# Peptides against a protein of PDB entry 7RZF: the designs that were tried, part 284

Target 1, 358 residues: chain A of PDB entry 7RZF
Amino acid sequence: PFQEEHLKQLYKIVPIKDIRNLYVTFPIPDLQKYYKSNPGHYLGHLIGHEGPGSLLSELKSKGWVNTLVGGQKEGARGFMFFIINVDLTEEGLLHVEDIILHMFQYIQKLRAEGPQEWVFQECKDLNAVAFRFKDKERPRGYTSKIAGILHYYPLEEVLTAEYLLEEFRPDLIEMVLDKLRPENVRVAIVSKSFEGKTDRTEEWYGTQYKQEAIPDEVIKKWQNADLNGKFKLPTKNEFIPTNFEILPLEKEATPYPALIKDTAMSKLWFKQDDKFFLPKACLNFEFFSPFAYVDPLHCNMAYLYLELLKDSLNEYAYAAELAGLSYDLQNTIYGMYLSVKGYNDKQPILLKKIIEKM
Target 2, 358 residues: chain A of PDB entry 7RZF as posed
Amino acid sequence: PFQEEHLKQLYKIVPIKDIRNLYVTFPIPDLQKYYKSNPGHYLGHLIGHEGPGSLLSELKSKGWVNTLVGGQKEGARGFMFFIINVDLTEEGLLHVEDIILHMFQYIQKLRAEGPQEWVFQELKDLNAVAFRFKDKERPRGYTSKIAGILHYYPLEEVLTAEYLLEEFRPDLIEMVLDKLRPENVRVAIVSKSFEGKTDRTEEWYGTQYKQEAIPDEVIKKWQNADLNGKFKLPTKNEFIPTNFEILPLEKEATPYPALIKDTAMSKLWFKQDDKFFLPKANLNFEFFSPFAYVDPLHSNMAYLYLELLKDSLNEYAYAAELAGLSYDLQNTIYGMYLSVKGYNDKQPILLKKIIEKM

## One batch from the design tools (peptide; made by RFdiffusion4, then SolubleMPNN)

Design b2_p26_4_s3 (from b2_p26_4, 13 letters changed)
Fold by OpenDDE base, seed 1:
Structure b2_p26_4_s3 (fold): chain B 358 residues (1-358), chain A 26 residues (1-26)
Amino acid sequence: as target 1 above (358 residues)
Amino acid sequence: MSLYERRKEELDKSLTPEYEALLRAI
């Protein structure tokens, strides 16, 4: 258990690899007994969200952060950590205090909005989908995993406990959120820029580091984090599948793609799945333009067009990925290639959004 | 993989050995 002397500390760590990371860590109670509500997952989902109005979106817009991960980590002696980890840019390394301020502003936004049952329901639905369509694990690995899980869950729940959310517990969400405060923070910055500026060595791994108390003025700055109007809760994920109907195999089904439409403007090939019987599809589109590769100018314009198109679709990419949808856009020598993959049910929605941006 | 497991795996992968060592030592 962390004593008060271990809180409000800054660790400057020298990595072996050329990496820049910020870890903002909060000691939290052991949440294992609350697996049915999983308040740490709820908070990690929101804090780690990548959509518009997210913490990551704001930090990316400033050029300070590339990636963000948030969630609970097991600790020792019946406690856990909540960790927010960001990959820092070179500029972000200079703005660590402001990055952490934005983290506390986002956390303050979560306090102000309170626990949202619809967010819990989306997490529940996504986990139910993942459980229903989980890939068959290797038997040996799966048996070993189950044996490990038996220490934490009743036998009757072992197969489902990691996937099924059962209880919306706003009280537990608030309890964990109450631990995410500046007075309970441990900050670690990992950067080669601290080489030759450290005064301690960790005994087991030989990690070179410096430990400093975070100034009270900085703690107060974070404690007084206001509501930043740029931060918003995510919108409802429209890509979550709800229909899992598998169409019967047609009598005319071929083992290879069949040409089902042939016109002057389009050819359509279709193959029904005869092997997996999953509510998934792969849509592949090849667009042909006589101008795509005529000269270097047209080639560069086609490249720029796809980069702009990808950028315009970024708002949907994360939500689609969470829902088990993906898309790919590539330049070809004849034009462009589009692929949409994943659960069939919401593919038309994603495809429509792509086409509306084209 | 559940969203929870995925996030846990992403978090675990994001922990540098240097930070993880320090996190365990304190």
Scores: peptide ipSAE 0.429, ipTM 0.924, DockQ to the pose 0.735
Fold by OpenDDE base, seed 5:
Structure b2_p26_4_s3 (fold): chain B 358 residues (1-358), chain A 26 residues (1-26)
Amino acid sequence: as target 1 above (358 residues)
Amino acid sequence: MSLYERRKEELDKSLTPEYEALLRAI
């Protein structure tokens, strides 16, 4: 159990690889017994969200962070960690205190809004989809996994416990949020910039590090984190599939794509799935323009157009990915390629969002 | 993979060996 002397600590760590990471870590109670409500997953979902008004969106907008991951990790017996990890830019390495302030501002926003049952329901629905369409794992790997999780779950629940959320427990969400405070923080910065500035060596890996107490003034600054008006809860994920109907195989189903529409402006090929029988589709669009690659200027303009289009779609990319949808946009020598893949139910919604940005 | 498992895997992959060693040493 972390005593007060182990809290409010800063670790400066020298990596072997040229990486810049910030880890903001909180000791939390063992949440294993609460797997049916999984409050750590709820918080990890929100803190690790990538949509508009998210922590990552704001930190990216400042040029300080490239990626963010948040969630619970197993510790020793009787406790866990909640970890927020960010990949730091060179500029972000200079703004670690402010990055952590923004983390606490986001956490304060979560406290102010309180636990949201609709967010829990989305997590539940997404997990239910993932469970229903779980790929058949290799028996050997699956058996080993099940053997490992039998230590944590009743036998009757072992197949579902990792997927099925059953209980909305706002009290447990608040309990975990109450542990995500500056007085409980452990900060680790991983950067080669600390080479030659360390005074300790870790025994197992020989990792060089320096441990410092975080100044009380900095802790107080984080404790006084106000509500940042840029932070917002995510909007509802419109891409979560609800219809999983599989259409019967047509009698005239071809083993290859058949031309089903031929016009002066478009050709359409279709192949029904005859193998997987999943409520999934792959939509592939090739756009032809005689101007796309006429000269270097047009090539560069076509490239810039797709980069801007991708950037404009970033707000949907994360929500779509969570819902098992993906899209890809590529330049081709003839114009542009678009693909949309995943569950078929909400593909029209994603396709509409793409077209509206084109 | 559940969203939880995915997030856990992403988190685990995001942990540097150096940081993971320090987490275990405590």
Scores: peptide ipSAE 0.422, ipTM 0.921, DockQ to the pose 0.728
Fold by OpenDDE base, seed 2:
Structure b2_p26_4_s3 (fold): chain B 358 residues (1-358), chain A 26 residues (1-26)
Amino acid sequence: as target 1 above (358 residues)
Amino acid sequence: MSLYERRKEELDKSLTPEYEALLRAI
C-alpha cells in the first residue's frame, strides 16, 4: 500500500540504452471489477489522444516530446497504476516540470468538461468493430488466453469482456480523475544524463537510480494548474464505420483487375474481393506528371509538396487510424502515389479530405 | 485485439526494464 512517503517522489534512472523517457505515475484503485465501463480506458483514450488540442499535440509543438502513451497498468494485489509516458527530446529533458504542468492542465480540462458519453460511445463502437473483425487466433494461444482471462471474468463473458463496453459510468471516470493529482504523483525520468549522479542500485536488475522528494513548491505549482486554452477535447471521429454490408460477387467478376474505365487522362482497374469477404477496400492512385523528375528542382518541389500535404493531413491521420483507415503518399519517378486502405464505409470521407488538401 | 489490449500493449512496450524494476520494488 502506497504510504505518503512513497508519493511525491522523483526517480532519476540511468538506462542501458540511450533513451529519454518520463513516467508520470499515479496509484489508483483496482479497476478490474469495472471492466464493463472501463474508466481507465476512457481516460487513457483522451490523455493518449493525438489529435488537435491533445496533450501530445501541444507537447510536440513545444519540441519537448516525440510520443505519448497513457493508460492503466496492473500493480500488486488491490491497486493499479495510471501511467503517462512520454519520449523526451533533449530540450524536453530540461522542461520536465513544465511538461508535467501541461499534463495537469489537460487533466484539469477533463475535470472541467466532465465525462462525455459520446466519447464512451466511440470507444464502445471501435471495440465492437475490433471484436467483429478480429482475426482467428491460433487455437493454442487462444485457449491459454481464455484460461488466463477466466481468472478475471465470468465464463459467459470471457469471449467479449475485453471488447464490449456496456455501461457508461461517469462516477468511476471522476473517481479515477480524482486520483490523478500532484499529491498522488510518482515521477521517473530515464536518461543517461544521470550517469554518475545516482546513489542507489535496484536489487533485481542492478538499475542505478536516485530518489528525491519533489519540492513542495513544485507540487503547489502543479496543484494550481490553470486551464490552458490550447487543450480541447477531440472532435467526433467521422471515420468510424457503421455499414459493414458486403456486396454480392458480380456474375462477370474477374480473378484479376479489369479495366473498367479508359480515358485520355485516366485508367481505372477494379477487382471485387473474392477471397476475404471483408467490408474493406484498397484504393490505389498513381498520378503521372511529365515534370516530376525532369530535373533536381522539380524533384525537390515534388518532395516538398508531399511533405506539406502530409503535414496538412496530420489532423485526420490519428482518427482515421483508430477507425481502421490508413493512407499513404509517396513520390514516384513518374509523379505521386496515393493509397487509401481499410473499412470501405468511410473511405470516401478520407479521400475527400485528402483531395481537398491537394 | 481490442483498443484496450492495444493500448495496454503499447504501454507495456513503453515501460523500460529499468522503470519496471523500480515499479516492482516499491
Scores: peptide ipSAE 0.418, ipTM 0.920, DockQ to the pose 0.694
Fold by OpenDDE base, seed 3:
Structure b2_p26_4_s3 (fold): chain B 358 residues (1-358), chain A 26 residues (1-26)
Amino acid sequence: as target 1 above (358 residues)
Amino acid sequence: MSLYERRKEELDKSLTPEYEALLRAI
């Protein structure tokens, strides 16, 4: 159990690989008994959100962070960790204190807004969709997983417990959020820049590290984290499917794509699903332009255009992915390729967003 | 995979062996 001496500590760690990571870790109570409300998942959903006004969006805008992951991790008996992990840029490595300040500003925003039932409902709906359309796992892997989780869940609930949220518990969300404070923080920075600057070696892996107390002035700076007006709660995920109707197989359904529309500017091919019977579709668009690859300049411009387009769609990509939608954009020798895959219900919304950015 | 399982896997994959070793040792 982490005693007070293990809190407010900074660990400088030398990796084997050339990586730059920041881990901001909070000891939290064991939340396993609260699986029906899963307050750690609620907080991990918001802290790890990638949409506009998210922690990641702001840290990316600063050029400090590439990726962010947040959530609960199992600890020893009777406690867990809440971990926020970021992949640091070279510039971000110089701004670790300010990155952590932004984390506490976002956490303070979550405190100020309080627990949101609609966010819980969104998580519930997303998990219900994931459960309903769960792919068949390999029996051996599934049996081993179930055997492992039988220690944590009633037998009657073991198949659903990881997917089905039942209870909105704002009190438990606030309880966990109250543990996400600077006085309860452990910071680890992983970088080769600490090579030759360490004084300790870990026994199991031989990891070289240095442990330092975080200065009280820095803790106080994080404790006084003000509301940053750039941080906002996410908007409702517009891509969550609600219609799961499967249309009957047409009598004239072909085993191959059939041409259903032929115009001067477009051809449309269609194949109905005759195998899986899922409320999913795959939309594939090939765009042809005589100018896309006419010369090296146009080729490079077409490449840059798609990179910029992908970047402009990042705000939707995350929400779409959570909802079981994906898109792909590729350059082709004739122009570009667009693919939209996943649940068919909200594909028109995602497609519209893509086309509006094109 | 549930969103919970996905997030857990993403978090687990984000843990470097060096950090995971320290997290177990301390």
Scores: peptide ipSAE 0.433, ipTM 0.924, DockQ to the pose 0.760; fails the geometry check

Design b2_p26_5_s1 (from b2_p26_5, 11 letters changed)
Fold by OpenDDE base, seed 3:
Structure b2_p26_5_s1 (fold): chain B 358 residues (1-358), chain A 26 residues (1-26)
Amino acid sequence: as target 1 above (358 residues)
Amino acid sequence: SLFEKQRQKLEESFSEEYKKFLESLL
């Protein structure tokens, strides 16, 4: 059971694998009854955002964090956890206090801006898209999942409860945000660097750990987290599809890709979907350059170019992924391969963003 | 859903040691 004695605690845990993770955990009320508003998921969406001015973007810019995930997790009866998990760099492992300070600065930014109905609406729209195009789950898995969900939702809502947001509840968002305070924190750091520095062993699995109280001075430092001007709310996700029209199958539709454009600089093949009838497309581009692999220097430059291009697109990649778009960029012996996949409506926007960075 | 993806990403982000550790403290 989560007791007050477990608050303001630091756990140093030794992993079997060579991993460096920071878990910042807050006990929160049971939010299950608020499934129509999902305030914990609203906060997880913002805290876990990967766009410009996000918590992750700033922590990456410091070289302290590789990845960040935020969200709610089920607890024992009557409570949940809100967890912020980061993958730490070697440098980040030395700056855990400052990483957590940045977390509280971002949380303070969310308090200062207040609940945003447009963010809720985006979450609603994203979930509506996901629901509309939910693939038929395997019957056995689906029935087992439904049986579990029936404990929490009316039968009529079981199919939709995980997908349909109905109620914007700023009061509940503020209530959860009020639980995300330094006085209500549990910190766990998972790193091999704690090997031989632990004094406790977990009973069930023999996990070695050390438990320490977080110093009051550190708690106060986090309580006094100022607004960091680098943190901004995300911009509206421009990749959310709104048009789901399926074009009729053309009379001349071929079962294989047909050459529809042939020029000195480009060839274009097209195949209409004749099987799935989804408002999705796959755009595949092969770029040919005689310089890409002419020598080791050019090979390395082509590799570095692609890595830099991917890095420069990371902000769009996240927003696109949320909207059911993806891209892939690969080096080829002839140059570069680009793939854009997902809902066709906003693919031109993503493709334009990629081309503008190329 | 966005929520399922968020939950999945969160659960996948947990080390086995942390999962076990978290369970032992509940």
Scores: peptide ipSAE 0.337, ipTM 0.882, DockQ to the pose 0.774
Fold by OpenDDE base, seed 5:
Structure b2_p26_5_s1 (fold): chain B 358 residues (1-358), chain A 26 residues (1-26)
Amino acid sequence: as target 1 above (358 residues)
Amino acid sequence: SLFEKQRQKLEESFSEEYKKFLESLL
């Protein structure tokens, strides 16, 4: 167990690679026995969310952070870590204290809103989808994985325990949130900017680092984190598939895409899946414009248009990805390419949102 | 699972130095 002397510590670590990362870590109890409710995953989902009003959205808007990941990690026997990891910009490296303040403001928002059963249900539904379409693992790998899982789960649940959430436990969510406090924090900053400024070397790998106590004033600042009105819970994920019907093969099913529509303004090719038998589709759109590549100005305008379009779609990208949908937008010499891939059920919703932004 | 994906994403986000550092603190 971490003693008080190991808490409220800042580690400045020199990487080999040119990276800038901030790790905010909290020791938490071993949550393995709570796998049916998985409160650490619930919190990781919200803290790591990328939608509007998320922690990442705000930190990215300030130009301090590129990416954010949150979740639980196994520790030594009897404890785990909850970790928030961000990729720092050069500017973000100067604002680490404020970044962490925003983390605690978001955590405070989660406390104020309380545990949300609908969020748990979405996590449950997403895991159920993942379980339903779990690829058959190779027998050797599967056996080895099962053997490992048997140490943690009852035999009767070993196949499902990682995927099926069964119990909404707001008490356990609150219990974990109570561990996500400034007094329990361990901060690590990984940056080459600390080269030549370290005083310790890690014994096993020779990693250079400096350890410092976080000032009490900074801890107090984080303890007094207010509610930031920019933080909001995510909206419901509208892209979660619910229909998994696979249509029978048509008698006239072609081995290659067949032209099913030919008009002056559009051609449509279709190929039914004859191999995978998944409730998935790939929609590919090629848009032709005589102006897209006529001169450098039009090329630049087409590029800028797609960048702006992508930016305008960012609010949906993460939710779509979680639901097993993806899209791609590219400039072509003829105009634009759009691809939508994944579960077919909610593809029309995503496609509509893309078109509404076009 | 989503949990595995989150864990994997988290673990993939770790620098080797940070992984080693965490291991040395255990």
Scores: peptide ipSAE 0.326, ipTM 0.881, DockQ to the pose 0.730
Fold by OpenDDE base, seed 2:
Order: structure tokens, then sequence, then C-alpha cells
Structure b2_p26_5_s1 (fold): chain B 358 residues (1-358), chain A 26 residues (1-26)
């Protein structure tokens, strides 16, 4: 267990690569025994969320952070770490204290809202989808993986334990949230800006670093983190598939796309899947405009239009990705290309969202 | 699983220096 002397520490680390990373780490209890509820994953899902009102969205809006990842990591025997990692901009490197304040404001928002059963249910449903469509592992790899998993799970649960959430445990979510406090923080900043400013060298790899105590005034500032009205819980993910029906092959199924609609304004080609037998579809739309490449002005307008359209769809991109849906929008020499891919069940919802923004 | 993906994404986000640093503190 980390003693008090190991808490409230700031580590300034010199990288070999030109990177700027902030790691905010919290010692937490060993959560392995709680795999059926997985409170660390629940918190990692919310803290790592990329939708509107997320921690990442606010930090991006300030120009301080490019990416954010949150979750649990195994530690030594009897404890784990909860880690929030962000990729820092040059400006973000100057605002590390304020970035961490925003992290604690978001954590405070999670405490104020309390554990949400619907969020747990989404995590459960997404894991169930992942389990249902788990690729058949090669027998040798599968045996080695099972042998490793048997150290953590009962034999009867080995196949499902990593995928199936069974128990909503708000008490355990709150217990982990109670460990995510400024008094329990360890901060590491990785940046070349610390070159020549370090006083320690790591024994195994020669990594140069400096260790400093975080000032009590800064800890107190983070302890007094108010609710930030910009932070909101995510909305329900409407893209999670629920229907996995595979339609039978039609008697007239063609091995190649067949023209099923031919009009002056549109052609539609269709091919039924005869190979994979997955509840997935690929929708491809090519839009032709005689104006798309008439002149440089029209080309620039078409480009700008597509960039604005993509920006307007960003609110759905993360939720769609989590649900195994994706879209792509590209300018072509003839106009525009749209692709929607993934589970077929919720593709109409995503397509409708795209059309509503066009 | 989502958990495995989250863990993998987290581990992939770690610099080599940070990984080594974490290991030295354990």
Amino acid sequence: as target 1 above (358 residues)
Amino acid sequence: SLFEKQRQKLEESFSEEYKKFLESLL
C-alpha cells in the first residue's frame, strides 16, 4: 500500500520521443473480485467518454488536450491504479493544474449525479455484443488465454467472466469514486521541456525525472473543485444493436451486386451477404453534382460544406463507434461519398442523423 | 470486451518512460 509519502507527488519525466503526456493516478483497492459489476470499467467509461459534456470535450474546447483515456490498471498484489491519461498540447502543458482541476470537477459531477443503472446497462449490452461476436481464437492461443484466466475466475465462468456484467453495484462505484480524491493523487508529466531540469535517474532504463511534492495550496484548490455546469452525463447510446437476425438468402441471390433500382436520378445496387453471415451491412452512397468541380470556388465550397457537416456529426461519432457503427464522408471529383458500416439494426438511425445535418 | 478494449487503449497510451516509471515504483 502507498504510504502518505508516496501520495500528492508530482513527477516530471523526460521522454526520448517528442511527446507531452499527463498521467493522473489514484491507488485503488484490488477490484478483480468485483468483475461481475466492474466498477472501475464503469468509471473509465464515463471519465473517458468523448461525447458532449464530457471531460475530453471541455479540455479540447480550451485547446489543452488532444486525447483522453481513463481506466483501471493492475498494480502489485492487493491494489490497482485508476489512471487518467491525456495527450497535452503545448498550451495544455502550461495549464496542468487547471486540467487536473477539471478532472476533479468531472469526478465531483459523477458523485453529485450518483451511479446510473442505465449506464451500467449500456456497458452490459455492449459487452454482450462483443461476447456474441467474439472471433474464434486459435486453439493454442485460446488454451494459453484460458490458463491465464483460470487464475482469476471459476472454471465455469472463464468463457464469460470478461464479457458479461451481471451485478449493478452502486456501492462499489461510490467506493472507487471516494478513492479519486486530491489527497490520493500521483501526477506524472512527460515532456522534453524538463530536459536539464531533472535530478534523478531511474535505475533500470536511465529515465531522467524530478520528483516534487504537490503544494498544499494546489491540493486544497482541487479539493474545493466546484461543479462545472459544462460537464454533463452522456446521453443514452441510441446506436447499440438489439436485433441480430440474419435474413435467409433469397432464392435469386446474386454473387455480385444486382441493380434493383434504375431511375434518371438514382441507381441502387444490392448484394446479400453469402459469406460472413453477420448482422452487418455496408451502405455506400455516391452523390454526383455537375457543380462539384466546375471551378476552384465550387471545389472549396464543397470542401467547406463537408468539413462543417463532419463537425456537426461529431456528437454522434463516439457513440456510433462504441456501438460498432462507423460513417465516412469524402469529397470526390464528381461530388460526395458517404459510407455507413457496421451492425445493420441501428444504421437507419445513424443515416437519419446524417441526413438531418445535410 | 469493452473492458479489454479500455485496458488495451489505456496501456497503448502509456509512453515507455511512464511504463518504466510505474514499474520502478511498484
Scores: peptide ipSAE 0.326, ipTM 0.879, DockQ to the pose 0.706
Fold by OpenDDE base, seed 1:
Structure b2_p26_5_s1 (fold): chain B 358 residues (1-358), chain A 26 residues (1-26)
Amino acid sequence: as target 1 above (358 residues)
Amino acid sequence: SLFEKQRQKLEESFSEEYKKFLESLL
């Protein structure tokens, strides 16, 4: 168990690689017994969200952070950690206190909004999708995994326990949120900028570090984190598939794409899947423009157009990815290429969103 | 699972120095 003396500490760590990372760590109770509700993953989903109004969105907008990850990690007996990790920019390394303030503002927003059953349901649905389409692991890996899971779950639940949420437990979400406080924080910053500024060496690996107490003023600043109006809960993920029907193989199914539409303005090829039998599709569009590669100006304009288009689609990219959808946009010498891949059910929605931004 | 992906993403986000450091504190 972490004693009070181990809390409110800042660790400055020297890496071998040129990396800049911030780790904000909170000791939390052991949540293993709550696997049916999984409050730590609920919070990890929200804190680690990449959509509009997310913590990452704000920190990226400031140029301080490239990536953010949040979630629970196993600790020793009787406790876990909740960890928020960010990849820092050079500028972000100078603003660590403010980054952590924004983390606490987002956590305060989660407290103010309270636990959302719809978010839990979304997590449940996403996990159900992941379970349904879990690739068969190699037999040895699968048996070893099952054996490990049997230590934590009843035999009848072992196959589903990692994937199925069954119980919405707002009380447990609030309990974990109550541990995500400045008084319970451990901060680690990993940067080469601390080289020659350390006074300790880690015993096992020789990692050079400095340990400092976080000033009470800084802790108090984080404790007084207000509601930042830029932070919002995510919107419902419209891309989560609900229909998994696999259409029967047509009698006339060709081993190669068949031309099913030929017009002056478009050609359409189709191939039914005869191998994977998944409720997935790949939509590929090639757009031809006689102006796309006429001269360097048009080429640069086409490039800029796609960069702006990609930027305008960022709001959907993360939600689509979570739902097992992806898109790709590329310049070609003839114009533009668009690809939409993943579960077929919500592909039309994503495609429509892309077209509306074009 | 979404949770396994989160855990994996979290674990992959750890620098080797931080992993070692975190392990030394456990």
Scores: peptide ipSAE 0.343, ipTM 0.888, DockQ to the pose 0.738

